Peptides against a protein of PDB entry 2N1D. Designs and how they scored, part 122

Target 1, 169 residues: chain A of PDB entry 2N1D
Amino acid sequence: EVKVKIPEELKPWLVDDWDLITRQKQLFYLPAKKNVDSILEDYANYKKSRGNTDNKEYAVNEVVAGIKEYFNVMLGTQLLYKFERPQYAEILADHPDAPMSQVYGAPHLLRLFVRIGAMLAYTPLDEKSLALLLNYLHDFLKYLAKNSATLFSASDYEVAPPEYHRKAV

## One batch from the design tools (peptide; made by RFdiffusion4, then SolubleMPNN)

Design b1_p24_2_s4 (from b1_p24_2, 9 letters changed)
Fold by OpenDDE base, seed 1:
Structure b1_p24_2_s4 (fold): chain B 169 residues (1-169), chain A 24 residues (1-24)
Amino acid sequence: as target 1 above (169 residues)
Amino acid sequence: SEYEEFIKVLKELLEKLKELVESE
């Protein structure tokens, strides 16, 4: 199994995110003020500004593109808690052709990295390529940790209205 | 080189992922 290590600084946030949704019955406000697309773009620009080689910059672009596509594939089926499913259905009805990376934000993106390791185990990557990819994924997670104060906030959640509770378990 | 192989495989994976997104 491929293991993607979550920085210790971000593990408490995963617990808070779970608690806000499952226990406090809150929802992340959608569309996100800062969506997944913008987070990935900021990371890529950050790496370019600090990059040492052109090859490394190009690799970052490919990794960012891959993270975006994985997020769009995984969000609806793997990254949502049961309480969030009605919200997702509403988003699909209102924006049927919009990629979820333009709707959701940092908390849901972080959830991807809890699951991505198991998926990568089934990819046709050789050992060396997989190691390189993992290095970039961990580098991105370090970036999220460094910017956690601006990316993760309980104020981005709100209490679900009573009518929502009637269609959610 | 290791880098060239890495980029090649990433591009292939990206194309496969795009196909999955489009099939949703």
Scores: peptide ipSAE 0.202, ipTM 0.779, DockQ to the pose 0.293
Fold by OpenDDE base, seed 4:
Structure b1_p24_2_s4 (fold): chain B 169 residues (1-169), chain A 24 residues (1-24)
Amino acid sequence: as target 1 above (169 residues)
Amino acid sequence: SEYEEFIKVLKELLEKLKELVESE
């Protein structure tokens, strides 16, 4: 099995995210103030600022692009709780041509890494390439943990209106 | 090299992912 380790600092947030939506019936405010595209761009720029070699910088760009595409593929089918389905449907109707990485933010991006390991297990990667990819994914997760105070906040959620509850039943 | 092979694999995976996104 391919195991993607979530930093201990971020595990409590996954629980809070789940609680806000499933128990408190709140929704993440969309479109996100800081979307997945911007988070990935910030990470790439952060890595560049640390004086990596040209090759390492290029690898980061490819990893970022991969994370973005995985997110866009998996968001609608794998990353949403049932309560979020009506919101997603509305987003698709209002923004049919927009990638979800431009709409959703850090909490949903973090959910990707809970699921991505299983997806990578079915990818025909050699052991060395898989190990390198995992190293970059873990490095990105460390970045999220380092910036968790600015990326994850309950204030980005809001109580769903009564009309939404009717749709979610 | 190990790095060159890694980049090759990443690009291949990325291309497949793009196809999946475009098909949605």
Scores: peptide ipSAE 0.204, ipTM 0.779, DockQ to the pose 0.296
Fold by OpenDDE base, seed 2:
Structure b1_p24_2_s4 (fold): chain B 169 residues (1-169), chain A 24 residues (1-24)
Amino acid sequence: as target 1 above (169 residues)
Amino acid sequence: SEYEEFIKVLKELLEKLKELVESE
């Protein structure tokens, strides 16, 4: 299996995220104030501002696009806790044509990187291409860690109402 | 080159992912 290392700074957040949802029965506020699209755009602009070559900029754009697509594919089937399923169903009903990268935010994006390693193991990537991709993914994760104070907060969650609990069977 | 191959496979992977998203 391909190993994607999560920065140590973000590992505690994954636990907090799980606790907020599963134990405290809270939900991340949707639509996110800062969605995945915005986070990825900020990252791309951040990389461009550092004076990358044209080829490196193009690579960043492709990686960003790839992360976005992976997120949109994986969110509904792989990244949600059971308690979040009714919320997801409501989002699909209200926004049937909207990609989930426009709805969800940093916490769910981070969950992708816990699962992406297994997905990459089944992709037709040679050793060199995989190494390059991993470098970009780790670079992005470092960016998330650097901006964790603004991207990850328990205040973005709220207690689910009693009627929601009845749906979360 | 290594970079050219990387971009190629990444773009191909992206296209496959787009197809999956569109099929949902």
Scores: peptide ipSAE 0.217, ipTM 0.788, DockQ to the pose 0.312
Fold by OpenDDE base, seed 5:
Structure b1_p24_2_s4 (fold): chain B 169 residues (1-169), chain A 24 residues (1-24)
Amino acid sequence: as target 1 above (169 residues)
Amino acid sequence: SEYEEFIKVLKELLEKLKELVESE
């Protein structure tokens, strides 16, 4: 099993996210004001601007691309709470060809890292490559933690209207 | 090198993921 550790600073947010959706019956505002694509782009640019000798820009770009694709594959089937399903269906109907990384934002991106470890266990990565990938993933999570005040906010959620509750089974 | 192999594997994985997205 491949374990991806979530920074302690972000664990409380996962709980708040769950509470906002499941208990308070709120929805993350879609399309996101700052979507997954923009977050990943900001990270890549951040790494480039650091100018460190260890900054392997090409590797960062590939990792960012990989995170994006994993998110797009897993969002609909693995990352949504039951209450969010009607919202997702509406998004698919309105934007059938749009990648979900252009629609959803930081909270859902963070949820990916709760699940990604299990997915990586089934990839044909050797031990060395897996270790390198994990280092980049943890580095990205560290970036999210450093910017958590701007990326994660309850104000990005809103109370679902009564008609939505009727759709949510 | 280890880095070259890592990039190669990532690129292959990325291509597979893209195919999955396109098949949705």
Scores: peptide ipSAE 0.206, ipTM 0.781, DockQ to the pose 0.288

Design b1_p24_3_s1 (from b1_p24_3, 13 letters changed)
Fold by OpenDDE base, seed 4:
Structure b1_p24_3_s1 (fold): chain B 169 residues (1-169), chain A 24 residues (1-24)
Amino acid sequence: as target 1 above (169 residues)
Amino acid sequence: MYEEFIKTLKELLKKLKEELEKLK
């Protein structure tokens, strides 16, 4: 099994995110103020500014692209809590051609890394490549932790209206 | 130095994109 370690700084946020949605019956405001695409772009630019202009830079671009695609594939089926299902259905109806990485934001992106380990176990990557990928994923998670104050906020959530509650039973 | 790694990632990405298209 592939183990992706979540930084200790971000674990409390996962709990808060779960609590806001499942217990407090709130929804993350969509479309996100800062979507997954922009977060990944910022990370890639951050890595480029560190002076890595060789093959490592190209690897970062491919890793970012991979994270984006995994997110887009897994969001609807793996990353949503039950209470969020009606909201997702509305998003699909209103934006049928938009990738979810352009709609959702940091909280849902972080959820991906709780699930991605199991998915990576079925990849055709050899042991060395898998280790390298894990290093990049952990590096990205460190970036999220470093910027957590600007990426994760309870103010990005709002109380769902009564009519939504009836759909989410 | 990372040529083989990048190649593998590109192939994986291609497969993921195919899966995404199936959902549309």
Scores: peptide ipSAE 0.136, ipTM 0.738, DockQ to the pose 0.284
Fold by OpenDDE base, seed 1:
Structure b1_p24_3_s1 (fold): chain B 169 residues (1-169), chain A 24 residues (1-24)
Amino acid sequence: as target 1 above (169 residues)
Amino acid sequence: MYEEFIKTLKELLKKLKEELEKLK
């Protein structure tokens, strides 16, 4: 089994995210002020500034690209709570060709790492390559934890309008 | 080590992109 460990610093946010949407009936404001593409770009630049060999730099680029693609594939079917479904449908109608990594932000990106482990179990990666990938994924999660005060905030959510509430319940 | 790893990741990305196109 492929297990991706979430840093303890980020686990409380997963609970807050769930509570804001499912209990308080709020929605993450879309499009995100800082989308997934921007977060991944910042991480890649951060890693490159720390001094890497060519091979390690290439690996970071591929990992970032992989996270982006996994997010875009999984967002609609795996990462949304039921209350968020109407919002997602509106986004698709208004922006049918836009990748979701340009629309959604840090909270939904963090949700990916709760689900990605099961999906990685079916990849053709050998044991050594899988270990390397997991190291990079954990390194990225540590980066999110270091920047959690900026990336995760309840102020990025808002109460859904009455029409939305009637449709979603 | 990294060369083989990168090669495998690139192949995974190709498959993921194909899946993304199917969802559009």
Scores: peptide ipSAE 0.134, ipTM 0.736, DockQ to the pose 0.288
Fold by OpenDDE base, seed 2:
Structure b1_p24_3_s1 (fold): chain B 169 residues (1-169), chain A 24 residues (1-24)
Amino acid sequence: as target 1 above (169 residues)
Amino acid sequence: MYEEFIKTLKELLKKLKEELEKLK
């Protein structure tokens, strides 16, 4: 298993996120005001503005693309709490062809990095490539931490309506 | 679902690897 270290600044948010949904029965407002696609795009642009070489830009783009695809594949089956499943079903019904990276936001994106390490264990990357990939992933996580004040907020959640509770198992 | 996930991931990471190799 590959270990992806979550920045200390973001670890408390994972707890808050869990508490808001599981204990307080709230839902993240969807579609997200700032979705995963936009967050990744901002990160890529941020890296580009630092004067990276062409090769580094392409590497960042591939990392962003990889994160996006990982998120889109794993969101529905791996990243949702039980209470969020009815909401996800409604999203699929309303937007069947939309990638979830265009719907969900930073909190769910952060959840990906709790699970991605186990999936990276099945990759054909050699030791050096894996180390470099991890550096990029950690760099992205640091970016999230730097912008955590705007990306992670309890105000993006709302109490689920009574009708939702009837659908929730 | 799992097989599809692995297939997609491997393809993406293959591309990523190619780009990362240019940085070595």
Scores: peptide ipSAE 0.055, ipTM 0.636, DockQ to the pose 0.050
Fold by OpenDDE base, seed 5:
Structure b1_p24_3_s1 (fold): chain B 169 residues (1-169), chain A 24 residues (1-24)
Amino acid sequence: as target 1 above (169 residues)
Amino acid sequence: MYEEFIKTLKELLKKLKEELEKLK
């Protein structure tokens, strides 16, 4: 079993995120002020500044690239609540060629790690490589937890207008 | 030390990019 553990510091945010959207009928403001691309770039730079070896630095870059691609593939089909689907459709219509990692932010990125474990079970990675990848993923989640005060805020959400409610079944 | 790991990650990344193209 491939299990990605979410830090305890971030679990309450997942609940708040769910509540803001499903119960309070709010939407995360798009495009994000700090998108997934920027968050991943900051993490990579953070790791490089910590005095990593060239090989470890290169590995971080590949992990970041992998997270980005997973996010872009999974966002529309696996990471959205039902209430968010009309918003996603509008984003696709307005920006058909833009990767979702340039549009969405930290809350949706965190949702990826709730689902990514099951997807990794079907990857061609050997056991040792998978263990290394999991270490990097947990390290990244720790980074998100460390910076949670700036990355996760209810102020990044807004009440959906009445016209949105009409098309959001 | 990371050669096999990087190789498999690159292959995985390639497959993910292919899947992304299918969703365009």
Scores: peptide ipSAE 0.136, ipTM 0.736, DockQ to the pose 0.270

Design b1_p24_3_s2 (from b1_p24_3, 12 letters changed)
Fold by OpenDDE base, seed 2:
Structure b1_p24_3_s2 (fold): chain B 169 residues (1-169), chain A 24 residues (1-24)
Amino acid sequence: as target 1 above (169 residues)
Amino acid sequence: DYKEFIEVLRETLERLKEELERLE
């Protein structure tokens, strides 16, 4: 299994996120004020502004594209708590053609990195390429940590209405 | 099933691999 290290600064947020959903029965406000697409775009622009070579720039673009693809594939089946399933179903019904990276935000994106390591173990990448990818993923996580004050906030959650509880597992 | 996800991501991963190989 490939290990993706979550920055220590972000680990407490994973606990808070879990608590807000599972214990406090809150839901992340959707659509996100700052969605995954926007976060990834900001990261890419941040990296490009640092004077990277063409090859490094293209690599960043593909890493961003890869993260987006992984997120869109895994969100519905791998990244949601059971309490969030009715909300997800509503989103799919209302926006059937919208990628989830345009709907969800930073907290759910961070959850991806808890699971992505196991997925990367099945990739056709050689050991050296995988190491390079991991460097980019860790760099992105560092970016999230650096901007955590604006990306992760309990104020982005709200208490689910009583009728929602009847639908949730 | 993780194999299913890998199949969906094949094209994206191939492009990523090509770019990463240029950096090796």
Scores: peptide ipSAE 0.026, ipTM 0.612, DockQ to the pose 0.053
Fold by OpenDDE base, seed 1:
Structure b1_p24_3_s2 (fold): chain B 169 residues (1-169), chain A 24 residues (1-24)
Amino acid sequence: as target 1 above (169 residues)
Amino acid sequence: DYKEFIEVLRETLERLKEELERLE
């Protein structure tokens, strides 16, 4: 299995996120104040501002596009806790044509990197290409860690209403 | 070579996306 290392600074957040949803029965407020699209755009602009060559800028854009595609495909089936499923169903009904990268935010994006390694293990990438991809993924995770104070907050969650508990299995 | 890497990556991601959609 391809292992994507999560920065130590972000590991406690994954635990907090899990606790907020599963134990405290809270939900991340949707649509997100800062969605996945905006986070990825900020990262791309950050990398471009560092004086990268044209080739490096092109690579960053493609990696960002790849992360977005993975997120949009995997969110509904791979990244949600059971308690979040009714909320997701409501989002699909209200926003049938919107990609989930425009609805969800940083916590769910971080969950992607817990799962993406297993998915990459089944792809026919050569060793050099895989190493390059991992370097970009780790670079992005480092960016998330640097901006964790603004991207991850328990205040973005709310206690689910009583009627929601009846819908959640 | 970044161009070659990105081309391979894009094709790989596209195939993976299709496979994931079939499993839904």
Scores: peptide ipSAE 0.067, ipTM 0.676, DockQ to the pose 0.495
Fold by OpenDDE base, seed 4:
Structure b1_p24_3_s2 (fold): chain B 169 residues (1-169), chain A 24 residues (1-24)
Amino acid sequence: as target 1 above (169 residues)
Amino acid sequence: DYKEFIEVLRETLERLKEELERLE
């Protein structure tokens, strides 16, 4: 199995996120004030400002593109809690052509890294390529941890209206 | 070699995407 380690600083947030949705019956406000596209763009710009070589900058851009694509593919089927399904259906109906990376934000992006390891275990990536990818993924997670105060907040959630509870089976 | 790595990654992502879409 491919192990993607979540920084210890972010593990408590995963618990809080789970609690807000499943136990407190709240929903993350959509569209996100800061969506996944914006977060990834900020990371890429951050890496470029650190004096990286052209090759490293190019690699970062492609990793960002890869993370975005993984997120867009996996969100609907792998990253949502049961209580969030009606909200997702409404988003799809209202914005059928919009990628979910433009709608969702940091909490759902973080959930991706909890699941991505299992997916990578079944890929035909060679050991060297996999190790390199993991290094970039861990580097990105460290970036999220360093910026967690601005990226993760319970104030981005709100109590679901009574009408929503009827839809949530 | 970053160029080679990116090519492998892109191919892997496309294959995985297709597989996940079939499950949706």
Scores: peptide ipSAE 0.038, ipTM 0.643, DockQ to the pose 0.525
Fold by OpenDDE base, seed 3:
Structure b1_p24_3_s2 (fold): chain B 169 residues (1-169), chain A 24 residues (1-24)
Amino acid sequence: as target 1 above (169 residues)
Amino acid sequence: DYKEFIEVLRETLERLKEELERLE
């Protein structure tokens, strides 16, 4: 397994996220006020504004595209807690063709990086390319940590209604 | 296994790899 290090600043949030969903039976409000697409776009613009070369800019775009694709592929099957599955089903029913990166937000995006390491172990990337990718991923995580005050908030969660509890066994 | 996801991500990974290689 490829190790993706989560910044210490974000580790407590992962615990809070888990607690809000699993123990407090809350749901992240969907569609997200700030979805994954917008977060990635902000990151890309942030990187571009720092005077990167054209090649570095292109690489950032591809990294963003990669993260988005990973998220969209993994969200439904790998990133959701059991309690969130009925909500996901409702989202799919209402928006069958919408990528989940347009629906979900920062908390679920952060969950991706807890799981992505295992997937990267199966990539066809050589050691050098993988190391470089990891650097970009860690850079992105650092960006999330820097902006954590605006990206991660318990106020983005809400208590699930009684009818939802009946569906979420 | 997560191997199934690699097929879905293949095109994206190839593009990413190409860009990363240009930085090497």
Scores: peptide ipSAE 0.027, ipTM 0.617, DockQ to the pose 0.052

Design b1_p24_3_s3 (from b1_p24_3, 13 letters changed)
Fold by OpenDDE base, seed 1:
Structure b1_p24_3_s3 (fold): chain B 169 residues (1-169), chain A 24 residues (1-24)
Amino acid sequence: as target 1 above (169 residues)
Amino acid sequence: MYEEFIKTLRKLLELLKEELERLE
C-alpha cells in the first residue's frame, strides 16, 4: 500500500481543522487570502531558487500541476466535512467555472494528502516512478511544515451565522 | 531518468482525472 507520511508538525493542525468545523461550527473564510494556486506557485519558485533548473525543475512543474488537478477534482466530493457542503454549494452557484484551487487554501490542500495515498495505490506506476513521486510529495509537505505559521491559522475561520446552521447540522 | 518519469506522470494524471470525474 502507498503511504504518504504527514509531517509531525502538521498532524495537530489536521485535528484543529476538524475541531473548528465539526465541533465549533466554524467555516474557513472564502475566498482564501492565500489560495492553493498561490501556495503551489510559491513552492515551485522556492525549488527554482535553490538551483534545480534541470530535469528536476520540470518534474516539480508536473508535480505542482498534478497536485492542483487532484485538488480541483477531489475537493467537492472527498475533502469536505458535512458542515462545509452548503458553503461549497454557494461557491459553485456564484462561481460555477472557477477552479477550487483559486478559492480554497492551505487547510483543504493538506486534507488532500490524507487521501492521496489510497488513490495512488491503484495507479499503474512502476516502483521507480512511484518512489520519485512520493519523494516530491513529501518534499512539498515538508515545505508546508516549514511555512505552517503563515499558512495555517485558526483566525482564518469564523463562526457560521444562524442562517447557515439551518442549512447544515 | 526524469524525462521518462515526467511522461509517465502526465499520462497518469490524465487517467486519474478521468477516473475521479466519473466518481462525481
Scores: peptide ipSAE 0.116, ipTM 0.712, DockQ to the pose 0.468
Fold by OpenDDE base, seed 4:
Structure b1_p24_3_s3 (fold): chain B 169 residues (1-169), chain A 24 residues (1-24)
Amino acid sequence: as target 1 above (169 residues)
Amino acid sequence: MYEEFIKTLRKLLELLKEELERLE
């Protein structure tokens, strides 16, 4: 199994995220004020400003593109709690062609990294390439941790209306 | 310097995308 280590600073947020939705029956406000596309763009720009070589810059761009694609593919089937499914269905109905990376935000993006390790374990990836990928993933997670105060907030969630609760149960 | 890594990453993403889409 491929282990993607979540920074200790972000682990409490994963618990809070789960609690807000599953136990408190709240929903993350959509569309996100700061969506996944924006977060990834900020990270890429941050890395480019750190004096990286051209080759490293290109690698960052590819990693960002990869994370975005993984998120868009996995969001609906792998990253949502049961309570969030009706909300997702409504989003798809209203915006059938919109990438979910333009709709969802940091909390759901963080969930991706809880699942991505298992996906990577069953891929024909050589050891050296896997190590490089993991380094970039961990670097991105470190970036999320560094900016957690602006990316993660319980105020981005709201109590689901009674009508929603009826269709979610 | 990272060309081989990038190529491998692209290949991996395509393969995983196809697999995950079949699960939807």
Scores: peptide ipSAE 0.120, ipTM 0.716, DockQ to the pose 0.528; fails the geometry check
Fold by OpenDDE base, seed 2:
Structure b1_p24_3_s3 (fold): chain B 169 residues (1-169), chain A 24 residues (1-24)
Amino acid sequence: as target 1 above (169 residues)
Amino acid sequence: MYEEFIKTLRKLLELLKEELERLE
């Protein structure tokens, strides 16, 4: 299997995220104040400011584009808890053409990396390409960990209204 | 140095996108 290691700093957040939604019946405030697009853009700019070569800079851009695409495809079907389904349906109804990377934020983006390893395990990637990809993914996760204080906060969640509970199973 | 990696990544992303869309 392909293992994407989540930084130890972020593992407790995954538990908190699950607890806020599943146990406390809260929802992440949408649209996110800091959406996935902006997080990825900030990362790309951060890498560019580090004096990367043209090839490395281009690679970062492609990795960012890939993460965005993965997120947009997987969010609705793979990354949501059951309690979040009605909220997602409302977002789709109100913004049918908007990519979810413009709506959701860091917590849902982090969930992607919990699942992406299993997907990569069944892909026809050569060893060198896989290693390089993993390096970039881990580098991005390190960036998330470094900025975790601003990207992950329980204050970005709110208690769902009573009428919402009737929609959620 | 990264050309083959990028090409492989793009192919992978397209393949995975197609597979995931079929599962929806």
Scores: peptide ipSAE 0.120, ipTM 0.714, DockQ to the pose 0.516; fails the geometry check
Fold by OpenDDE base, seed 5:
Structure b1_p24_3_s3 (fold): chain B 169 residues (1-169), chain A 24 residues (1-24)
Amino acid sequence: as target 1 above (169 residues)
Amino acid sequence: MYEEFIKTLRKLLELLKEELERLE
């Protein structure tokens, strides 16, 4: 199976994220102040500013586009905890035409990388392309870790109101 | 090498878009 390693700096956040939602019954602020689209754009610009003007720049763009599409496909079915389902339903009702990459932020994006390895195992990528893709995915995760102070914060969550608890699982 | 990689990623992206459209 394809293995995507999460940086050690971000593993504690995954636990905190899980705890905030499942145990403390909090919800991430939506729409995110910094959504997935903007995070990916910042990463792409960061890579371009590092002197990569050759084919690597084009590869970054395609990787960013791929991450975005994976996120949009997988968010509703694979990345949400059960407690978040009513919130997601409300988002779909309020923003029926908006991709979830414009609504959700860094915590949910990070959850994608916990799942993406198994998904990539069934993609039509050849061995060399897969290895190269993994390098970019790990590079992106390093970028998230480097900017974790601004991307991941418990202050981006709030206690769900009583009316939400009534419709939650 | 990168040219082939880009083409492969574009193909994958197309498949993902199709899946997204199916789920919508």
Scores: peptide ipSAE 0.113, ipTM 0.723, DockQ to the pose 0.316

